# Ledger of designs, part 232: peptides against a protein of PDB entry 3NZW

Target 1, 212 residues: chain A of PDB entry 3NZW
Amino acid sequence: TTTLAFRFQGGIIVAVDSRATAGNWVASQTVKKVIEINPFLLGTMAGGAADCQFWETWLGSQCRLHELREKERISVAAASKILSNLVYQYKGAGLSMGTMICGYTRKEGPTIYYVDSDGTRLKGDIFCVGSGQTFAYGVLDSNYKWDLSVEDALYLGKRSILAAAHRDAYSGGSVNLYHVTEDGWIYHGNHDVGELFWKVKEEEGSFNNVIG
Target 2, 222 residues: chain B of PDB entry 3NZW
Amino acid sequence: QFNPYGDNGGTILGIAGEDFAVLAGDTRNITDYSINSRYEPKVFDCGDNIVMSANGFAADGDALVKRFKNSVKWYHFDHNDKKLSINSAARNIQHLLYGKRFFPYYVHTIIAGLDEDGKGAVYSFDPVGSYEREQCRAGGAAASLIMPFLDNQVNFKNQYEPGTNGKVKKPLKYLSVEEVIKLVRDSFTSATERHIQVGDGLEILIVTKDGVRKEFYELKRD

## One batch from the design tools (peptide; made by RFdiffusion4, then SolubleMPNN)

Design b2_p26_5_s2 (from b2_p26_5, 17 letters changed)
Fold by OpenDDE base, seed 4:
Structure b2_p26_5_s2 (fold): chain B 212 residues (1-212), chain C 222 residues (1-222), chain A 26 residues (1-26)
Amino acid sequence: as target 1 above (212 residues)
Amino acid sequence: as target 2 above (222 residues)
Amino acid sequence: PEKDPTAVESSGDKTPLEALMEAHFA
């Protein structure tokens, strides 16, 4: 798995691969590793697919209960804290989760929290999470700027996942791409890694380790 | 050492069509190299036009299916005989599986039915309840032999339009029920030739708007 | 019956932890 999220002047980019594995077996190439908690809040999945899918879906229910009780949308800080408190209660039980809670509230602005099954909760501007994270960081950190255009930021997110999909055997399938703004998240499509690789190689003159 | 699981082998396969879905399974039940039964059905009609199989350790599979059938019954009691939708069934099964997260059901679960739009639906589950809706899935002993075949024949993976030099992929299309049944039969006959835990018989459940139909075919009994 | 010497021993005896290793990782 490779997931990433970063803040920039235009909000948040979230990009993820779609491969699931069971050891050396490719279990799926079509896993939805972004959970749409609500129109303004995204969760990402890395680690145990069931652990992430179950608890982030549960988180969605808790976020909805907050909205019903408080008559306002939950903050990204509060949503991530609910998840963090839950996984902390299971500390040592063997949950495997590396998650990002990404959203935009008027109070917080664009906000990303990393939450893992070790009980870590971090607020930050850039996170890559999963077995391919180091490959994604290699591209992302080299090209990241706060002042990126929305187009350049979307491309950078997509391109960073592509780099990870190329080098990490546990990442691949497709890139799912999101842009999060004050008005909510926008889905920017599913990009098959096979097609995307050849396109990017041709347009950039990159990936010269592969002969076409 | 606490080793509570057996492996009863077998293989299951789901394929969604446009207005139908198919869930098939062999009827062999095995322990190690001993055939326990040549006819032990593992694909079940659960009511509400939902078919289910949980393949792996048969005791866990039977327990899970029985729990799900009970969930369907309770859903009717609580919701004035409302039909359980396939997506709601998938969510319920996730909770059944994840409720045993620290002592999993040792099964690969597949359900098939029709979605709310009357389109064929197949959902697959890992042992702890991660799930996705897919066009096709193989599970069990010969899943590694069948799944690549389904990727090629249902999802048209690695197929291109002739004369395009590999630049245009073969377009996705739904298969007819007759085409799906042929693919299922070819999958199981092929798997039976290469895997000792697959054989004896093939039971196919076909879900349409008119209900569940069953078909049976003999497989190799070696 | 003589064990087929070419047969891979069925790992029928899995622990709950080993059963969990067949879970999907994202």
Scores: peptide ipSAE 0.360, ipTM 0.783, DockQ to the pose 0.045; fails the geometry check
Fold by OpenDDE base, seed 1:
Structure b2_p26_5_s2 (fold): chain B 212 residues (1-212), chain C 222 residues (1-222), chain A 26 residues (1-26)
Amino acid sequence: as target 1 above (212 residues)
Amino acid sequence: as target 2 above (222 residues)
Amino acid sequence: PEKDPTAVESSGDKTPLEALMEAHFA
């Protein structure tokens, strides 16, 4: 898996691959590693697919209950804290989760929290999470700046996942791409890694380690 | 060491069409290399136009299917005989599986039916309840032999339009029921030749708006 | 000793942890 999220002048970019594995077996190429919690809040999945899918769906229910009770959307800080508290209760039970809670509230602005099954909860501007994270960071860190255009930021997110999908055997399938703004998240499509690779190679003159 | 699981072999296969879905399974039940039964059905009509199979350890599979059937029954009691949708069934099965997250059902689960728009639907589950809606899935002993074939023949993976220099993929299209049945039969016939835990018989459940139809075909018995 | 490649793995040898290892990872 490779997931990433970063803040920039235009909000948040979230990009993820879609491969799931069971050992050496490619279990799926089409996994939805982004959970749409509400129109302003996303969760990302890395680690155990069932652990992430189950508990982030549960988190969505808790966020909805908050909205019903408080008559306002939950903060990104509070949503991430609910998940962090939950996984901490299961500490040592063998949950495997590496998640990012990404969203926009009027109070917080664009916000990213990293939450994992070890009980770590971090606020930050840039995170890459999964077996391919180091490959994604290599591209992302080299090209990141706060003043990216929305178009350049979307491309950078997509391109960073592509680099990880190329080098990490556990990452691949497609890139799912999101842009989070004050008006909510916008889905920017599913990009097949095979097609995207050749397109990017041709347009950039990159991936010269591959002949074709 | 605590080793509570058996493995009863067998293989299951789901394919979604445009207005139908198919869930098929062989009828062989085995332990190691000893055939326990040549006719032990593992694909079940669960009501509400939902078919289900949980392949792997048969005791866990039967327990899971029984729990799901009971869940359907209770859903009707609690919701004035409302039909359980396939997506709601998938969510229910996730909770059944994940409820045993620390002592899993040792099964690969597939359900098939129609979605709320009348389109064919197949959902697959890992042992702990991760689930996905797919056009096709193979599970069980010969899944590794069949799934790549389904990727090629249902999802048209690695197929390109002639004369496009590999730049234009073959477009996705739904298969007819006849094409799907042929693919299922070819898959199980081929799997039976290469895997000792697959054979004897093939039972196919076809879900349409008109209900569930069953077809049976003989497989190799050696 | 190399595991006999002809030895049928006993069906009863799976632990709950090994069953969990069949789970999908994302």
Scores: peptide ipSAE 0.355, ipTM 0.775, DockQ to the pose 0.049; fails the geometry check
Fold by OpenDDE base, seed 5:
Structure b2_p26_5_s2 (fold): chain B 212 residues (1-212), chain C 222 residues (1-222), chain A 26 residues (1-26)
Amino acid sequence: as target 1 above (212 residues)
Amino acid sequence: as target 2 above (222 residues)
Amino acid sequence: PEKDPTAVESSGDKTPLEALMEAHFA
């Protein structure tokens, strides 16, 4: 898996691959590693597919209960804290989760929290999570700036996942791309890695180690 | 060492059509190299136009299917005989599987039916309840032999339009029920030739708006 | 049924942890 999220002047970019594995077996190429918790809040999935899918879906239910009870959308800080408290209760039980809770509230602005099954909870501007994270960071860190245009930021997110899909055997399938703004998240499509690779190679003159 | 799981082998296969879905399984039940039964059905009609199979350790599979069938009964009781939708069934099965997260059911689960729009639906599950809606899925012993074939013949992977120099992919289209049944039969015939845990018989459940139809075919008994 | 003498020893019954290793990883 490779997931990433970063903050920039235009909000948040979230980009993820879609491969799942069971050992050396490619279990799926079409896994949805972004959960749409509400129109303003996303969760990303890395690690055990069931652990992430089950508990992030549960988190969505808790966020909805908060909205119904408090008559206000849950904050990104509070949503991430609910998940962090849950995984802490299961510490040592063998959960495998690496998640980013990404969203916008008027109080917080664009916000990203990293939460993992070790009990770590971090607020930050840039995270890459999964077996391909180092490959994604290599591209992302080399090209990141706060003042990216929305177009350039979307491309950078997509391009960073592509780099990871190319080098990490456990990442691939497609890139799912999101832009989170004050008005909520916008889905920017599913991009097949095979088609995207050849397009990027042609447009950039990159990946010259691969004969086309 | 605590080793509570057997492996009863076998293989299952789901394919979604436009207005139908198919779930198929062989009828061989085996332990190691010993055939326990040549006819032990592992694909079940659960009511509400939902068919289910949980392949792997048969005791766990039977327990899971029984629990799901009970969940359907309780759903009718609690919701004034409302039909359980296939997506709600998938969520229920996730909870059944994940409820044993620390002592899993050793099974690959597939369900098939129609969605709320009347379109064919197949959902597949890992042992702990991660699930996805797919057009096709193979599970069990010969899944690694069948799944690449389904990728090619259902999802048209690695197929291109002639004369396009590989630039135009073959367009996705739904298969007819006859085409799907042919693919299922060819898949299981091929798997039986290459895997000792697959054979004896093939049971196919076809779900349409008119209900569940069952078909049976002989396989090699070697 | 006679065991095939050429059959590789079946790996014994799986533990709960080994069964969990069949889970999908994302």
Scores: peptide ipSAE 0.361, ipTM 0.779, DockQ to the pose 0.041; fails the geometry check
Fold by OpenDDE base, seed 2:
Structure b2_p26_5_s2 (fold): chain B 212 residues (1-212), chain C 222 residues (1-222), chain A 26 residues (1-26)
Amino acid sequence: as target 1 above (212 residues)
Amino acid sequence: as target 2 above (222 residues)
Amino acid sequence: PEKDPTAVESSGDKTPLEALMEAHFA
């Protein structure tokens, strides 16, 4: 798995691969590793697919209960804290989760929290999470700027996942791409890694380790 | 050492069509290298036009299917006989599986039916309740033999239009029920030749708007 | 390096942990 999220002047980019594995078996190439919690809040999935899918769906229910009770959308800080508190209660039980809670509230602005099954909760501007994270960071950190255009930021997110999919055996399938703004998240499509690889190779003159 | 799980072998597969879905399973039940039964159905009509199979350890599979059938009954009681949608069924099964997260059901679960738009739907589950809607899925002993075949024949993976020099992928299209049944039969006949835990019989449940139809085909018995 | 818990040798009696190793990893 490779997931990433980063903040920039235009909001948040979230990009993820779509491969799931069971050992050496590719269980799926089409997994939705972005969980749409609400129109303004995304969760990312890395680690145990069931653990992430179950608890982030549960988190969505808790977020909805907050909205109903408080008559206000939950903050990204509060949503991530709910998840962090939950996984901390299961500490040592063997949950496997590496998640990013990404959202935009008027109070917080664009916000990313990393939450893992060890009970770590970090606020930050850039995270890559999963077995391919180092490959994604290699591309992302080399090209990241706060002042990226939305188009360039989307491309950078997509390109970073592509790099990870190329080098990490546990990452691949497709890139799912999101842009989070004050108005909510926008889905920017599913990009098959096979097609994307050849396109990027041709356009950039990159991936020269592969002979076309 | 606490080793509570057996493996009863067998294989299942689901394929979603445009206005139908198919869930198929072999009827062989084994323990180790011994055939316990040549006809033990693994695919069940659960009501509400939902078919289900949970392949792996048969005791766990049967328990899960029973719990789901009971859940369907309770849903009707609580919701004035409202039909359970396939997506709601998938969520329910997730909770059944994840409720045993620390002592999982040792099964690969597939359900098939129609979605709310009348389109064919197949959902597959891991042992702890991760689920995905897919066009096709193989599960069980011969899943590794069948799934690549389904990728090629249902999802047209690695197929290109002739004369395009590999630049134009074969377009996705729905398969007819006859084409799907043929693929199912070819999958199981091929799996039976290469896997000792697959054989004897093939039971296919076809879900349409008109209900669930069953078909049976003999497989090799060696 | 955390052993990929999903490396399942399919044959024989499994522990609950080994059964969990067949879970999908994302």
Scores: peptide ipSAE 0.349, ipTM 0.786, DockQ to the pose 0.075; fails the geometry check

Design b2_p26_5_s3 (from b2_p26_5, 17 letters changed)
Fold by OpenDDE base, seed 5:
Structure b2_p26_5_s3 (fold): chain B 212 residues (1-212), chain C 222 residues (1-222), chain A 26 residues (1-26)
Amino acid sequence: as target 1 above (212 residues)
Amino acid sequence: as target 2 above (222 residues)
Amino acid sequence: PQPDPTAVESSGEITPLEAQMEALFA
């Protein structure tokens, strides 16, 4: 798995691969590693698929309950804290979760929290999470700027996941790409890694270790 | 060390068509190298045009299917006999599986039916309730032998248009019921030849708007 | 090898259910 999220002048980019593996077996190439919690809030999945899918879906229900009770959207801080508190209650029970809670509220602006099953909760501007995270960071950190255009930021997110998919055997399938703004998240499609690789190689003149 | 799990072998296969879905399973039940039964059905009509199989440890599979059937009954009671949708069924099964997260059901679960638009639907679950909707899925002992074949024949992976030098993929097309049944039969016939835990009989449940149809075919009894 | 907990370990291996269970707990 490779997931990433980063803040920039235009909001948040979220990009994830879609491969699921069990040992040496590719179980699926089409896993949805982003959970759309609400129109303004995304959760990413790394680690145990069931743990992430179950508890982030549960989180969505808790966020909806908050909205119904408080008559306002839940903050990213509060949503991530609910999840963090939950996983803390299961500390030592064997949950495996590496999640990013990404969203936009008027009060907070664009916000990213990392939450894992060890009880870590971190606010930050850039996170890559998964077995391919180091490969993604290599590309992302080298090209990241706050002042990126939306187009360049989307490309950078996509390109960083592609780098991880190329080097990490546990990452691949496709790239699911999101842009989060004050008006909510926008889905920017599913990009097959094979097709994307050849396109990027041709356009950039990159990946010269692979003969076309 | 006490092992609470058995493995009863077998293989299951789901394929979604345009306006139908198929869920198939062999009827062999085995422990180690001993055949317990040559006809033990493992694919079930659960009502509301939903078919289900939970392959692996048969005791866990039977327990899970029974719990789901009870959930369907309760859903009707609570919702004035409203039909349970396939997506809601998938969510319910997730909760049943994840409710035993720390002592899981030792099963690979597949359900098949029609979605709310009348399109074929197959959902696959891991032992702890992670699930996705797919066009096809094999589960159980011979799943590793069957899935590559399904990828090629259902999803047309690694197939290209002639004369394009591998640049144009074969376009996706829905298969007919007859084509799907043929693929299922060929898959299980091939699996039976290569895996000792697959054989004896093949039961296929076909879900359409008109309900659930069952078909049975003999497999090798070796 | 313990499945990399950072990999979205799908227990959905079409491997023997045993391998799926090992992947869930590894």
Scores: peptide ipSAE 0.024, ipTM 0.730, DockQ to the pose 0.141; fails the geometry check
Fold by OpenDDE base, seed 3:
Structure b2_p26_5_s3 (fold): chain B 212 residues (1-212), chain C 222 residues (1-222), chain A 26 residues (1-26)
Amino acid sequence: as target 1 above (212 residues)
Amino acid sequence: as target 2 above (222 residues)
Amino acid sequence: PQPDPTAVESSGEITPLEAQMEALFA
């Protein structure tokens, strides 16, 4: 798995691969590693697919309950804290979760929290999470700027996942791409890694380790 | 080490069509190298046009299917006999599986039916309740043999248009029910030849707007 | 080899559950 999220002047980019594995077996190439918690809040999944899918869906229910009770959208801070508190209760039970809670509220602005099953909760501007994270960071950190255009930011997110998919055997399938703004998240499509690879190689003259 | 799980072998296969879905399974039940039964159905009509199979350890599979059937009954009771949608069924099954997260059911679960738009739907589950809607999925003993074949024949993976020098992929299209049934039969016939835990009989449940139809075919009895 | 029916979909890292399952079925 490779997931990433980063803040920039235009909001948040979230990009993830879609491969699931069971050992050396490719279980799926089409897994949705972004959970749409609500129109303004995204969760990402790395680690155990069931743990992430189950608890982030549960988180969605808690977020909805908050909205019903408080008559306002839940903050990204509060949503991530709910999840963090939950995983803390299961600490030592063997949950495997590396998640990012990404959202945009008027009060907080664009906000990303990393939450893992070890009980870590971090607010930050850039996170890559999963077995391919180091490959994604290599591309992302080299090209990241706060002042990126939305187009350039989307491309950078996609390109960083592609780099990870190329080098990490446990990452691949496709890139699911999101842009989070104050008006909510926008899905920017599913990009097959095979097609994307050849396109990028041709356009950039990159991936010279592969002879086409 | 204490192993509370058995493996009863078998294979299951789901394929979603445009306005139908199929869920098929062989009828062989085995322990180690001993055939326990040549006809033990593992694909079930659960009501509400939902068919289900949980393949792996048969005791766990049967328990899970029973729990789901009970959940359907309770859903009807609580919701004024409302039909359970396939997506809601998938969520319910996730909760059943994840409720045993620390002592999982030793099964690969597949359900098939129609979505709320009348389109064929197949959902597959891992042992702890992660799930995905897919066009096709194989589970069980011969899944590793069948799944690549399904990728090729259902999703047209690695198929290209003739004369394009591999540059143009074969376009995706829905298969007819007859094409799907043939594909299922070919898959299980091939799997039976290569895997000792697959054979004896093939039961196919076909879900359409008109209900669930069942077909049976003999497999090799080796 | 036949996939272990207890195989859990993962992000490429062996989860504690996968490790437990491998240990349980090894």
Scores: peptide ipSAE 0.006, ipTM 0.708, DockQ to the pose 0.077
Fold by OpenDDE base, seed 1:
Structure b2_p26_5_s3 (fold): chain B 212 residues (1-212), chain C 222 residues (1-222), chain A 26 residues (1-26)
Amino acid sequence: as target 1 above (212 residues)
Amino acid sequence: as target 2 above (222 residues)
Amino acid sequence: PQPDPTAVESSGEITPLEAQMEALFA
């Protein structure tokens, strides 16, 4: 798995691969590793698929309950704290979760929290999470700027996942790409890694280790 | 060391068509190298045009299917006989599976039906309730043999348009019910030849707007 | 090598159910 999220002047980019593996077997190439918690909040999945899918869906329900009770949208800080508190209650039970809670509220602005099953909760500007995270960081850190255009930021997110998919055997399938703004998240499509690889290689002259 | 799980072998296969879905399973039940039964159905009509199979440890599979069938009855009771949608069924099954997260059902679960738009739907579940809607999925003993075949024949993986030097992929299209049934039969026939835990009989449940139809085919009995 | 816990192991994997179970309890 490779997931990433980063903040920039235009909001948040979220990009994830879609491969699921069991040992050496590719179980699926089409897993949705982004959970749309609500129109303004995204959760990412790394680790156990069931753990992430179940609890992030549960989180969505808790966020909706908050909205109904408080008559305002839940903050990204509060949403991530709910999840963090939950996984901490299961500490040592064997949950496997490496998640990012990404959202945009008027009060907080664009906000990313990392939450894992060890009880870690971190606020940050840039996170890559998964077996391919180091490969994604290699591309992302080298090209990241706060002042990126939305187009450049989307490309950078996509390109970073592609780099990870190329080097990490546990990452691949496709890139799912999101842009989070004050008005909510926007889905920017599913990009097949195979097709994307050849396109990027041709356009950039990159991946020269592959002949073709 | 005490192992609470058995493995009864077998294989299941779901394929979603345009306006239909298919869920198939062999009828062999085995423990290790001993055939327990040559005719033990593992694909079930659960009502509301939902068919289900939970392949692996048969005791767990039967328990899960029974719980889901009971859930369907309760849903009707609570919602004035409203039909359970396939997406709601998937969510319900997730809760059934994840409710045993720390002592899972030893099963690979597949359901098939029609979505709210009348399109074929197949959902696949892991033992603890992660699920995905897919066009096709094989589960059980011969899944590793069948899935590559399905990737090629349903998803047209590694198929290219003639004369394009492998640059243009074959376009995706829906298969007819007859084509799907043929693929299922070919898949199980091939699996039976290569896997001892697959054989004896093939039961296919076809879901359409008109209901669930069952077809049965003999497989090799060796 | 221990499977990278950050790999989204879809427990719905076509892997032998045994491998899925091992991944859940590893």
Scores: peptide ipSAE 0.026, ipTM 0.763, DockQ to the pose 0.139; fails the geometry check
Fold by OpenDDE base, seed 2:
Structure b2_p26_5_s3 (fold): chain B 212 residues (1-212), chain C 222 residues (1-222), chain A 26 residues (1-26)
Amino acid sequence: as target 1 above (212 residues)
Amino acid sequence: as target 2 above (222 residues)
Amino acid sequence: PQPDPTAVESSGEITPLEAQMEALFA
């Protein structure tokens, strides 16, 4: 798995691969590793698919309850804290979660929290999470700027996942790409890694370790 | 070492069409290398145009299917006989599976039906309740043999337009019911030849707007 | 807008149930 999220002047980019594995077996090439918690909040999935999917869906319900009770959308800080508190209750039970809670509220602006099953909760501007995270960081950190255009930011997210998919055997399939704004998240499509690889190789003259 | 799980073998296969879905399974039930039954159905009509199979340890599969059928009844009771949607059914099954997260059902679960727009839908579950809607999924003993074939024949993966040097993918096209049934039959016939845990009979449940139809075909018995 | 669930490409590789179970406990 490779997931990433980063903040920039235009909001948040979220990009994830779609490969699921069980041991050395590829269980799926099409897993949705982004959970649309609500129109304004995304959760990413790394680790146990069921743990992430179940609890991030549960989180969505808690966020909706908050909205109904408080007559306002939940903050990203509060949403991530709910999840963090939940996983902390299961500490030592064997949950496997590495998630990013991404959203844009008027109060907070674009916000990313990392939450894992160890009880870690971190606010940050850039996170890559999963077995391919180091490969994604290699591309992302080298090209990241706050002032990226939306187009360049989307490309950078996509390109970083592609790098991970190329080097990490546990990452691949496709890139699912999201842009989070104040108005909510926008899905920017599913990008097949194979097609994307050849396109990028041709356009950039990159991936010269593969003869095309 | 104590192993609470058995493996009863078998294979299941779901395919979503445009306005239909199919869920198929062989009827062989085994333990180790012994055939327990040559006709043990593992694909069930659960009501509300939802068909379900949970393949792996048969005792766990049967228990899960029974629990889901009961959930359907309770849903009707609580919601004035409202039809359970396939997406809601998937969520319910997730809760059933994840409720045993620390002692999972030893099953690969697939359900099939129609979504709220009348389109074919297949949902596949891991033992602890992660699920995804897919166009096709194989599960069980011969899943590794069948799934690549389905990827090629249903999703047209690795099929390219002639003369494009592999640059233009073959356009996706919905398969007819007849084409899907043929594909299922061919898949199970091939699986039976290569895997000892698959054989005897094939049951196919076809879901359309008109309800659930069942077809049965003989497979090799050796 | 929710991503079109029909746009999900099948992953081709199916994990054996045993491997799925091992992955749950790993």
Scores: peptide ipSAE 0.014, ipTM 0.725, DockQ to the pose 0.166; fails the geometry check

